Peptides against a protein of PDB entry 7C96. Designs and how they scored, part 85

Target 1, 73 residues: chain A of PDB entry 7C96
Amino acid sequence: PVIPDDFRCPISLELMKDPVIVSTGQTYERTCIEKWLQAGHGTCPKTQQTLTSTVLTPNYVLRSLIAQWCEAN

## One batch from the design tools (peptide; made by RFdiffusion4, then SolubleMPNN)

Design b2_p27_4_s1 (from b2_p27_4, 16 letters changed)
Fold by OpenDDE base, seed 2:
Structure b2_p27_4_s1 (fold): chain B 73 residues (1-73), chain A 27 residues (1-27)
Amino acid sequence: as target 1 above (73 residues)
Amino acid sequence: SEEEAEKKKKEVEELLEEAKKKEQEEK
């Protein structure tokens, strides 16, 4: 089945397992965005907006939705 | 490590570039 766009990491394009939200409100796979930040980038990969914080907030709602989708499909 | 950081940077940038390309094609 077709994976909803919101369930895919903007970087890897894969179904997210550990989605996290950055300061811009965009969600990425934790591993992907961590590598991006560790590489010295201070911008949001998708929007190119400057991050006001490097804090990564777990997107529990999305994580749950993805889990439900995986179980149903 | 500087070398590891650059490798990760290149990896992510490459993946991001590929993702953007695919996104435009699907659009």
Scores: peptide ipSAE 0.100, ipTM 0.623, DockQ to the pose 0.679
Fold by OpenDDE base, seed 1:
Structure b2_p27_4_s1 (fold): chain B 73 residues (1-73), chain A 27 residues (1-27)
Amino acid sequence: as target 1 above (73 residues)
Amino acid sequence: SEEEAEKKKKEVEELLEEAKKKEQEEK
């Protein structure tokens, strides 16, 4: 079935398994955004906004929604 | 190492470029 856009990582375009929120409010797959940060970038890949923090916050709500979607599809 | 960092940087940038392209086509 078609994967909701909000469930796809903006970088990998794949269904997120471990979604994390950056300071700009955008959500990415943990592995993807970590690689981006490790490469020395300080901006949000999607919005290009400067990150005010490099802290990655787990998006538990989205993670749960994705899990539910996967169970139903 | 710097080589590994450059490799990762390029990889992510390529992925982002492809993602943006696909997103643009989708919309």
Scores: peptide ipSAE 0.093, ipTM 0.618, DockQ to the pose 0.709
Fold by OpenDDE base, seed 4:
Structure b2_p27_4_s1 (fold): chain B 73 residues (1-73), chain A 27 residues (1-27)
Amino acid sequence: as target 1 above (73 residues)
Amino acid sequence: SEEEAEKKKKEVEELLEEAKKKEQEEK
């Protein structure tokens, strides 16, 4: 079935397995955003907004929604 | 190394460009 856009990482375009939220509120696959930050970037890949923090917060809600979707489809 | 870091940087940037193109084309 068609994967909801909100469940796809803006970078990899794949279904997120470990979604994390950045300071701008955008969510990415942990591995993808970590590589972006490690490359020396200080902005949000999708919005280009400056990150006020490099802390990555697990998006438990989305993770749960994705899990539920996978079970139903 | 710096070379590996640069390669990773370019890889992410390329992925982002491709993602943005697809997103714009679907609008």
Scores: peptide ipSAE 0.093, ipTM 0.615, DockQ to the pose 0.656
Fold by OpenDDE base, seed 5:
Structure b2_p27_4_s1 (fold): chain B 73 residues (1-73), chain A 27 residues (1-27)
Amino acid sequence: as target 1 above (73 residues)
Amino acid sequence: SEEEAEKKKKEVEELLEEAKKKEQEEK
């Protein structure tokens, strides 16, 4: 089945397993955004906005929705 | 090393660019 756009990481375009929210409000797969930050970037990959913080907040709601989708499909 | 860091940086950037292209192609 077709994976909902909101369930895909903007970087990998794959179904997110560990979605995290950055300061700009965008959500990415943890591994992907961590690599981006470790590479020295201080911007949001999708929007190019400057990150006010490097803190990554787990998006538990989305994680749950994705899990439910996976079980239903 | 700095060289390795640059390689990783390039890798992520390329991945992002490819993703952007795929996203636009899907639409």
Scores: peptide ipSAE 0.088, ipTM 0.618, DockQ to the pose 0.860

Design b2_p27_4_s2 (from b2_p27_4, 18 letters changed)
Fold by OpenDDE base, seed 2:
Order: sequence, then C-alpha cells, then structure tokens
Structure b2_p27_4_s2 (fold): chain B 73 residues (1-73), chain A 27 residues (1-27)
Amino acid sequence: as target 1 above (73 residues)
Amino acid sequence: SAEEAEKKKKEVEEEIKKAKEKKLEEE
C-alpha cells in the first residue's frame, strides 16, 4: 500500500520508526536529524529555516499512527 | 516503482549534501 508522505522521514524518505519534532515543527527520523545536528548544522533540512533549538521532541502521536498503519498493512 | 523511489532518494541525498556544503562555507 501507499505510505502517507507524513509517515516518511524527509531525509531518508523511509517510514519513520522514531519520529522527532524540531523547532520548526518538521518531523524527522531521530537518527537522521541527529546526524545532521552532530555535523554542526543549525537549520532544518527540509525548510532551511534556522532552528531556535536543537532539542528533539518525540512525536508520540505520529509514532502511534505509524504503528497502527503498519499493523493494518 | 522501486527505480523511481531510488531516484528520489538520490535526489534528496544530493540536496542534503549541497546544503551541508553551503552551510559549511557560510560558517
């Protein structure tokens, strides 16, 4: 079945397993965005907006939705 | 298709690589 775009990491383009939200409101796979930040970047990969914080917030709602989708498909 | 998906992944990778390069130059 077709994977919803919102369920895919903007970086890996794969179904997210551990989605996290950055200050711009965009969600990424934790591993992907951590590598980006560790490289010294302070911008959002998708929007190029400057991050007001490098704190990553788990997107529990999306994680649950993805899990439900995986179980149904 | 799988081929189209791989092409898309390659394009995103290139964009990220370019962004990294640009960011490094501006810092």
Scores: peptide ipSAE 0.025, ipTM 0.485, DockQ to the pose 0.047
Fold by OpenDDE base, seed 5:
Structure b2_p27_4_s2 (fold): chain B 73 residues (1-73), chain A 27 residues (1-27)
Amino acid sequence: as target 1 above (73 residues)
Amino acid sequence: SAEEAEKKKKEVEEEIKKAKEKKLEEE
């Protein structure tokens, strides 16, 4: 089945398992964005906007939606 | 060093780029 774009990590293009939100509002797979930040980047991979914070907020709603989609497909 | 730091940044960027290109080609 075709994976909805909103369920794919902008970095890996894979179905997200642990989606997290960055300060710009974009959501990424945790492991992907952490690797990006650990490399020393201070910008949003997708938008190139400067991050105002390195805090990653779990996107539990999206995580749940993805889980529901996986159950149905 | 600053050079090593930038090198690491670029390495991650290239990894992402190549991974995305491969993923898009396979689909």
Scores: peptide ipSAE 0.455, ipTM 0.855, DockQ to the pose 0.485
Fold by OpenDDE base, seed 4:
Structure b2_p27_4_s2 (fold): chain B 73 residues (1-73), chain A 27 residues (1-27)
Amino acid sequence: as target 1 above (73 residues)
Amino acid sequence: SAEEAEKKKKEVEEEIKKAKEKKLEEE
């Protein structure tokens, strides 16, 4: 089945397993965004907006939605 | 070094780009 765009990491384009939210509100796979930040980037990969924080907030809602989708498909 | 720092940033960017291209082509 076709994976909904909102369930795909903007970096890896794969179904997210550990989605996290950055300061811009965009969600990425944790490992992907961590590598991006660790490389010294201070912007949002998708939007190029400057990040006001490097804190990554787990997106539990999306994680649950993805899990539900996986169960149904 | 500022140069090596920028190089690292661009390296990661390129990796992401290549990964996306590969994923897109596989679809």
Scores: peptide ipSAE 0.442, ipTM 0.852, DockQ to the pose 0.468
Fold by OpenDDE base, seed 3:
Structure b2_p27_4_s2 (fold): chain B 73 residues (1-73), chain A 27 residues (1-27)
Amino acid sequence: as target 1 above (73 residues)
Amino acid sequence: SAEEAEKKKKEVEEEIKKAKEKKLEEE
């Protein structure tokens, strides 16, 4: 089935398993955004906005929605 | 080193670009 765009990581373009929110409000797969930050980038991959923090906040709501979608499809 | 950092940055950018191109090509 077709994966909703909001459920895909903007970096990997794959279904997110551990979605995290960055300071700009965008959500990415944890592993992907961590690699991006470790590479020395200080911006949001999708928006190119400067990150005010490198703290990654788990997106539990989206994680739940993805889980529900996976069960139904 | 700074050179290694730049190499890593470009590597990540290329992987992102490649993934997007592949996805666009397959759809």
Scores: peptide ipSAE 0.061, ipTM 0.566, DockQ to the pose 0.588

Design b2_p27_4_s3 (from b2_p27_4, 21 letters changed)
Fold by OpenDDE base, seed 3:
Structure b2_p27_4_s3 (fold): chain B 73 residues (1-73), chain A 27 residues (1-27)
Amino acid sequence: as target 1 above (73 residues)
Amino acid sequence: SAAEAAKKKQEVEELLEKARKEKELKA
């Protein structure tokens, strides 16, 4: 089955298992964005916008949508 | 700038490549 683009991490291009939201509103796989931040970057990988915070908020809605998709496929 | 955006895209690609190599090494 074709994985929807919105369900793929912009960094790994793989199906997200632990999606988190950054300050710019973009969602990434937790491990991917953590590595990016740990490397010293202060911008959003996708939009290049400066992050106003390093807080990562779990995207429960998207996680649920992905789970539903996986169950149906 | 466009140049800065290009550099950041390359950095993302390099990060992905490093992650791939790390997984292959552990396999």
Scores: peptide ipSAE 0.089, ipTM 0.575, DockQ to the pose 0.094
Fold by OpenDDE base, seed 1:
Structure b2_p27_4_s3 (fold): chain B 73 residues (1-73), chain A 27 residues (1-27)
Amino acid sequence: as target 1 above (73 residues)
Amino acid sequence: SAAEAAKKKQEVEELLEKARKEKELKA
C-alpha cells in the first residue's frame, strides 16, 4: 500500500523508523537529520528555516502511528 | 526562491547518495 506522506522522511522519502522533531517542528528520520547537521547545515531541510536548536526530540506519537499502520498493512 | 530550492535539492541528493554508498559498503 501507499505510505502516507506524513510517515515518510522529507529527506529519504522512506517510512520513518526513528522519527525526531527539530526546532522548526518538522519531523525527520534520526539518521538522516543527524547526517545533515554533521555535514555543517544549520537549517531545516524542508523549510530552510534556521534551526534555533540542534536538539532532536523523539516523535513518539508518530512512531506509534507508523507502527499501527505497519501492523494493519 | 527557485535558486534556494535548487540548492536544497542538490544538498539533499548529495546526502542521499552518501547514505546509499554507506549502506552498500556495509552490506
Scores: peptide ipSAE 0.086, ipTM 0.573, DockQ to the pose 0.088
Fold by OpenDDE base, seed 5:
Structure b2_p27_4_s3 (fold): chain B 73 residues (1-73), chain A 27 residues (1-27)
Amino acid sequence: as target 1 above (73 residues)
Amino acid sequence: SAAEAAKKKQEVEELLEKARKEKELKA
């Protein structure tokens, strides 16, 4: 089945397993955004907005929704 | 579109690779 766009990482374009929220409110796969930050980038990959913080907040709601979707499909 | 998404993926991958190379070069 077609994966909902909101369940895909903007970087990998794959179903997220460990979604995290950045300061801009966008959500990415943890490993992808960590690599992005480690590469020295200080912007949001999707919006190019400057990140006010490099703190990554787990998106538990989305994680749960994705898990439920996977079980149903 | 799917094409735009693919292009973005390639762009990000390229940027990540360039950033990695630059980081290693400076190290």
Scores: peptide ipSAE 0.078, ipTM 0.561, DockQ to the pose 0.068
Fold by OpenDDE base, seed 2:
Structure b2_p27_4_s3 (fold): chain B 73 residues (1-73), chain A 27 residues (1-27)
Amino acid sequence: as target 1 above (73 residues)
Amino acid sequence: SAAEAAKKKQEVEELLEKARKEKELKA
């Protein structure tokens, strides 16, 4: 089935399993954004905006929506 | 700047490629 764009990680382009929100408000797969930050980058991959913090906040709402979608498809 | 944005885009694409290769190696 066709995966909704909002459910795909901007980096891996795959369905997110552990979505996290960065300081810019964009959401990524945890492992992807962690690798990006570990590589020494301090910007948002999608928007190129400078991150005000490297803290990653779990996007529980999106995780729930994705889980519901997976069960239905 | 536009130049900086272009470099960041290339880095994202590189990360994507690396992730893909890792998955291909696993299965």
Scores: peptide ipSAE 0.103, ipTM 0.592, DockQ to the pose 0.102; fails the geometry check

Design b2_p27_4_s4 (from b2_p27_4, 20 letters changed)
Fold by OpenDDE base, seed 1:
Structure b2_p27_4_s4 (fold): chain B 73 residues (1-73), chain A 27 residues (1-27)
Amino acid sequence: as target 1 above (73 residues)
Amino acid sequence: SAEEAKKKKEEVEKKIEEAKKKEELEK
C-alpha cells in the first residue's frame, strides 16, 4: 500500500523508523537530520527556517502510528 | 574523511532537492 506522506522522512523519502522533531516542528528520520546538522547546517531542510535549537525530540506519537500502520499493512 | 563529509552533505542536499521537486509535482 501507499505510505502516507506524513510517515516519510522529508530527506530520505522513506518510512521513518526513528522520527524526531526539530525546533521548527518538522519531523525527520533521526539519522538523516543528524547528518544534516553534522554537515554544519543550522536550518530546517524542509522549510529553510533557522533552527532555534539543535535538540532532537523523539516523535513518539508518530512512531507509534507508523508502527501500527506497518502492522496493518 | 573530509571528502566523506562533503559527499554526505551533497547527498543530503540532493535528496532535499528531489523531495521538494516531488512535493511540487504532487501539488
Scores: peptide ipSAE 0.052, ipTM 0.546, DockQ to the pose 0.517
Fold by OpenDDE base, seed 3:
Structure b2_p27_4_s4 (fold): chain B 73 residues (1-73), chain A 27 residues (1-27)
Amino acid sequence: as target 1 above (73 residues)
Amino acid sequence: SAEEAKKKKEEVEKKIEEAKKKEELEK
């Protein structure tokens, strides 16, 4: 089935398994955004906005929604 | 757009790869 856009990582374009929120409010797959930051980037991949923090907050709500979708499809 | 999304993915991957290569050369 077609994966909802909101459930895909903006970087990998794949279904997120460990979604995390950055300071700009955008959500990415943890592994993807970590690689981006390790590469020396200090901006949000999707919006190009400067990150005010490098803290990655787990998006538990989205993780739950994705899990529910996976069970139904 | 799916095409725009694919381009963005490719650009991000390219930037990450280039950064990694640069780091490896400096080791």
Scores: peptide ipSAE 0.084, ipTM 0.595, DockQ to the pose 0.068
Fold by OpenDDE base, seed 5:
Structure b2_p27_4_s4 (fold): chain B 73 residues (1-73), chain A 27 residues (1-27)
Amino acid sequence: as target 1 above (73 residues)
Amino acid sequence: SAEEAKKKKEEVEKKIEEAKKKEELEK
């Protein structure tokens, strides 16, 4: 089955397992965005917008939706 | 190491570039 675009990490292009939201509102796989930040970047990978915070907020709603999708497919 | 960090950085940047190109192409 085709994975919904909103369920794919913009970096890995794979189904997200631990989605987190950055200050710009974009969601990424935790591991991917952490590596990006650790590499010294201070911008949002997808939008190139400057991050106003390095806080990563778990996207529990999306995580739940992905889990439901996985059960059905 | 610096080399490992550089490699990981390049991999992420490459994936971002590919993702953006795909998104633009599909529109």
Scores: peptide ipSAE 0.064, ipTM 0.557, DockQ to the pose 0.560
Fold by OpenDDE base, seed 4:
Structure b2_p27_4_s4 (fold): chain B 73 residues (1-73), chain A 27 residues (1-27)
Amino acid sequence: as target 1 above (73 residues)
Amino acid sequence: SAEEAKKKKEEVEKKIEEAKKKEELEK
């Protein structure tokens, strides 16, 4: 089945396993966004907006939704 | 100064990299 766009990491384009939210509200796979930040970038990959914080907040809701989707498909 | 030039170069390279990434995400 086709993976919903919101369930795919904007960077890896793969189903997210550990989704995290950045300051801009966008969600990415943790490992992907961490690598981006560690590379010295201070912007949101998808929106190019400047990040006001480098804190990554776990998106538990999305993680749960993805899990439910995986169970159903 | 040489240091300022290096910093400027780094900034440009960073922007180029980000621009390329954005392009990929928009495909």
Scores: peptide ipSAE 0.031, ipTM 0.493, DockQ to the pose 0.129

Design b2_p27_5_s1 (from b2_p27_5, 14 letters changed)
Fold by OpenDDE base, seed 3:
Structure b2_p27_5_s1 (fold): chain B 73 residues (1-73), chain A 27 residues (1-27)
Amino acid sequence: as target 1 above (73 residues)
Amino acid sequence: EKEKLEKLKKELEEKKAILDKKLAEKK
């Protein structure tokens, strides 16, 4: 089935397994955004905004929604 | 400086790659 865009990582374009929120409020797959930051980039891939922090906050709500979708599809 | 420009170039190249993937899947 077609994966909802909100459930796909803006970087990998794949279904997120460990979604995390960055300072701009956008959500990415943890592995993808960590690699982005490790490469020395300080902007949000999606919005181009400068990240004010490198802290990554787990998006448990989205993780739950994705899990529910996966169970139904 | 040269180093600063190289870093920016690298970031833009990676962003371009992401956009290319998005465009490809629309076909």
Scores: peptide ipSAE 0.477, ipTM 0.848, DockQ to the pose 0.068
Fold by OpenDDE base, seed 4:
Structure b2_p27_5_s1 (fold): chain B 73 residues (1-73), chain A 27 residues (1-27)
Amino acid sequence: as target 1 above (73 residues)
Amino acid sequence: EKEKLEKLKKELEEKKAILDKKLAEKK
């Protein structure tokens, strides 16, 4: 089935397995955004806004929504 | 100054790659 855009990582374009929220409020796959930060980049890949923090917050709500979607489809 | 420009260039190149992927899936 067609994966909802909100469930796909803006970087990999794949269904997120471990979604995390960055300082700008955007959500990415943990592995993808970690590699982005490790490369020394300081902006949000999607919005180009400056990241004020490198802290990654697990998006448990989205993770749950994705799990529910996967069960139903 | 040169280092700053190179870092910015690298970031923009990677962002371009992401956008290219998005454009490709729309075709």
Scores: peptide ipSAE 0.485, ipTM 0.851, DockQ to the pose 0.069
Fold by OpenDDE base, seed 5:
Structure b2_p27_5_s1 (fold): chain B 73 residues (1-73), chain A 27 residues (1-27)
Amino acid sequence: as target 1 above (73 residues)
Amino acid sequence: EKEKLEKLKKELEEKKAILDKKLAEKK
């Protein structure tokens, strides 16, 4: 089945397993954005906005939605 | 300054790769 765009990481383009929210409000796969930050990059990959924080907040709502989708498909 | 430019270039190259990947799936 076709994976909803909102469920795919903007970096990997794959179904997110551990979605996290960055300071700009965008959501990425944890491993992808962590590697991005570890590389020394300070902008949001999708929007190019400067990140005001390196804190990553788990997107539990999206995680749940993805889990439900996976179960139904 | 050169170091900063190199870091920026690397970031832009990685962003370009992401965009290229997105463009590829649209075809």
Scores: peptide ipSAE 0.483, ipTM 0.849, DockQ to the pose 0.069
Fold by OpenDDE base, seed 1:
Parts: C-alpha cells; sequence; structure tokens
Structure b2_p27_5_s1 (fold): chain B 73 residues (1-73), chain A 27 residues (1-27)
C-alpha cells in the first residue's frame, strides 16, 4: 500500500520505525538524523533551518500512528 | 576559511542527494 508522506523519513524516504523530533519540529528516522548530526551538519535536512539543539525527542504519537497503520495494511 | 567552505559544500551535496531521491520517486 501507499505509505502516507507523514510516515516517511524525509531523508531515507522509507517508513519510519523510530521517529524522532528535532529542534525545528520536523520528524526523522532516528538512525538517519543521527548520522546527519554525526557528519557535523547543523541544519534541518527538510526545512534548511538551523538546529538550535541536537536533542532528539521520540515522537511517540507518530510511532503509534505508524504502528496502527502497519497493522491495518 | 577553506575548511568551513568544504564542510558547507559537503552538507549541500548531501542535501542535493536527498532532493534527487525525492525527485526520482515522482517520475
Amino acid sequence: as target 1 above (73 residues)
Amino acid sequence: EKEKLEKLKKELEEKKAILDKKLAEKK
């Protein structure tokens, strides 16, 4: 089935398994954004905004929605 | 500084790659 855009990582374009929120409010797959940060990048891949923090907050709501979608599809 | 420019270039190249993938899936 077609994966909703909101469920896909802006970097990998794949269904997110461990979605995390960055300082800009955008959500990415944890592994993807961690690699981005490890590379020394300080901007949001999607919005180009400067990241004010490297803290990654788990997006539990989205994670739950994705899980529900996967169960139904 | 040369190093700063190189870092920026690398970041932009990676962003370009992401955008290229997005464009490719639309075709």
Scores: peptide ipSAE 0.476, ipTM 0.847, DockQ to the pose 0.069

Design b2_p27_5_s2 (from b2_p27_5, 17 letters changed)
Fold by OpenDDE base, seed 4:
Structure b2_p27_5_s2 (fold): chain B 73 residues (1-73), chain A 27 residues (1-27)
Amino acid sequence: as target 1 above (73 residues)
Amino acid sequence: SEKELKKLLEELKKKEQILNEKLAKEK
């Protein structure tokens, strides 16, 4: 089935398993954004905006929505 | 293939990180 765009990581383009929110409000797969930050980048991959914080917040709502979608498909 | 391209990109990112780590050690 077609995966909703909002369920795909902007970096990997794959279904997110552990979605996290960055300071810009964008959501990425945890492992993907962590690698990006560890590489020395301080910007949001999608928007190119400078991150005001490197804190990654779990997007539990999206995680739940993805789980529900996977259950139905 | 798309998977192959993704793999290549990941390898490049990995190399980038390694280089940055080496640079950090020099300081």
Scores: peptide ipSAE 0.020, ipTM 0.446, DockQ to the pose 0.105
Fold by OpenDDE base, seed 3:
Structure b2_p27_5_s2 (fold): chain B 73 residues (1-73), chain A 27 residues (1-27)
Amino acid sequence: as target 1 above (73 residues)
Amino acid sequence: SEKELKKLLEELKKKEQILNEKLAKEK
């Protein structure tokens, strides 16, 4: 089945397994955004806004929704 | 040239990323 856009990482374009939220409110796959930051970038990949913090917050709600979708499909 | 320097910088960033990934796997 077709994967909902909200369940895809803006970087990898794949189904997220460990979604995390950045300071701009956008959600990415943890490994993808970590690699982006490690490469020396300090902006949000999707919005190009400067990050006020490099803290990554787990998006547990989205993780749960994705898990439920995977079980049903 | 500026263009050449930017290219070299990008290559260095890629190498740095690879090194960081290797370090992370040691945990």
Scores: peptide ipSAE 0.018, ipTM 0.372, DockQ to the pose 0.038
Fold by OpenDDE base, seed 5:
Structure b2_p27_5_s2 (fold): chain B 73 residues (1-73), chain A 27 residues (1-27)
Amino acid sequence: as target 1 above (73 residues)
Amino acid sequence: SEKELKKLLEELKKKEQILNEKLAKEK
């Protein structure tokens, strides 16, 4: 089935397993955004906005939605 | 192709990270 765009990581373009939210409000796969930050980047990959924080917050709601979708498909 | 583009991006990200890690270790 077709994966909803909101469930895909903007970096990997794959279904997210551990979605996290950055300071700009965008959500990415944890491993992807961590690599991006570790590479010395301080911007949001999708929006190019400067991150006000490098803290990554788990997106529990999206994680649950993805899990439900996976169960149904 | 999309797959090739994705691969190239991943390789670039990896190389960039490695270089920065080397730089950090030298300090």
Scores: peptide ipSAE 0.021, ipTM 0.438, DockQ to the pose 0.109
Fold by OpenDDE base, seed 1:
Structure b2_p27_5_s2 (fold): chain B 73 residues (1-73), chain A 27 residues (1-27)
Amino acid sequence: as target 1 above (73 residues)
Amino acid sequence: SEKELKKLLEELKKKEQILNEKLAKEK
């Protein structure tokens, strides 16, 4: 089945397993955004906006939605 | 293809990270 765009990491383009929210409100796969930050970047990969914080917040709602989708498909 | 592009991007990201790490170690 077709994976909803909102379920794909903007970086990996794959189904997110551990989605996290950055300061800009965008969600990425944890591993992907961590590597991005480790590379020395301080911007949001998708929007190019400067991150006001490097704190990554788990997106539990999306995680649950993805899990439900995976169970159904 | 998109798949190949994705692979290339991954390789570039790795190289970028390595270079930045080396740069950081020089300080």
Scores: peptide ipSAE 0.020, ipTM 0.434, DockQ to the pose 0.122

Design b2_p27_5_s3 (from b2_p27_5, 15 letters changed)
Fold by OpenDDE base, seed 5:
Structure b2_p27_5_s3 (fold): chain B 73 residues (1-73), chain A 27 residues (1-27)
Amino acid sequence: as target 1 above (73 residues)
Amino acid sequence: SAKELEKKKEELEKLKKKLDEKLEKLK
């Protein structure tokens, strides 16, 4: 079936395995957003908003939802 | 997903089996 958009990384467009939340509230695959930040960018890839912090917070809820979806489909 | 892939794999295997049977009949 079709993968829900909320389960896809805005960068890789793939099902997220390690979703993390940035300061803007958007969620990305950890590796993708880390590469983005390491490249010297200080903005949110999706919203172009300036990140107030580079801290990445694991989105355990979404991770769980994705896991449940994978089990069901 | 992995589960979906498994189901698709099973379907393909069944289809392959049917094709093989038909191929044998044509020989």
Scores: peptide ipSAE 0.035, ipTM 0.385, DockQ to the pose 0.012
Fold by OpenDDE base, seed 2:
Structure b2_p27_5_s3 (fold): chain B 73 residues (1-73), chain A 27 residues (1-27)
Amino acid sequence: as target 1 above (73 residues)
Amino acid sequence: SAKELEKKKEELEKLKKKLDEKLEKLK
């Protein structure tokens, strides 16, 4: 089956395993966004908006949804 | 997905078993 776009990391384009939310509200794979930030970028990869914070918040809801999808497919 | 992969793996194992049985009969 087709993986929902919302379940794919905007950076890696792969199914997210550890989704985290940035200040712009977008969700990325933790490792991907961390590498992006560590590279010196201060913008949201998807929206190009300036991040008001570099704090990454785990998206537990999405993580659960992805897990459910994986079990069903 | 992981489930699909596991299902595929099981299917392959089943086919492998059938092949092994055929090979045994050839001996």
Scores: peptide ipSAE 0.034, ipTM 0.387, DockQ to the pose 0.011
Fold by OpenDDE base, seed 1:
Structure b2_p27_5_s3 (fold): chain B 73 residues (1-73), chain A 27 residues (1-27)
Amino acid sequence: as target 1 above (73 residues)
Amino acid sequence: SAKELEKKKEELEKLKKKLDEKLEKLK
């Protein structure tokens, strides 16, 4: 079935396996956003907003939702 | 999804098996 947009990483466009939240509130695949930050970028890939922090917070809720969706489909 | 992909893989394996059996019968 079709993967919900909210379950796809804005960068990779693939189903997120390790979703993390950035300071802007957007969620990305950990590896994707880490590469973005390592490249020297200080903005949110999706919104282009300046990141107030480079801290990545695991999105456990979304991770759980994705897992449930995968089990059902 | 991973589950759907796994199901497809299983179906393909079954199909492959049937095909192999038919090939053996031709020998």
Scores: peptide ipSAE 0.042, ipTM 0.414, DockQ to the pose 0.012
Fold by OpenDDE base, seed 3:
Structure b2_p27_5_s3 (fold): chain B 73 residues (1-73), chain A 27 residues (1-27)
Amino acid sequence: as target 1 above (73 residues)
Amino acid sequence: SAKELEKKKEELEKLKKKLDEKLEKLK
């Protein structure tokens, strides 16, 4: 079946395995957003808003939803 | 997903079995 848009990383466009939330509230694949930040960027890739923090918070709810979807499909 | 892939694998195996049986009957 078609992968829901909310389950895809805005950067890789692939199903997220380790989703993390940035200060703007957007969720990305951990490895993707880490590479972005390590490259010297301080903005949200999707919204271009300046990040108030570079802390990455695991999105456990979304991770669980993705796991459930994968089991059903 | 992995589940979908497994379903397709099982379907292919069933089709292969049916084909082999038909081939044997034509001998």
Scores: peptide ipSAE 0.034, ipTM 0.370, DockQ to the pose 0.010

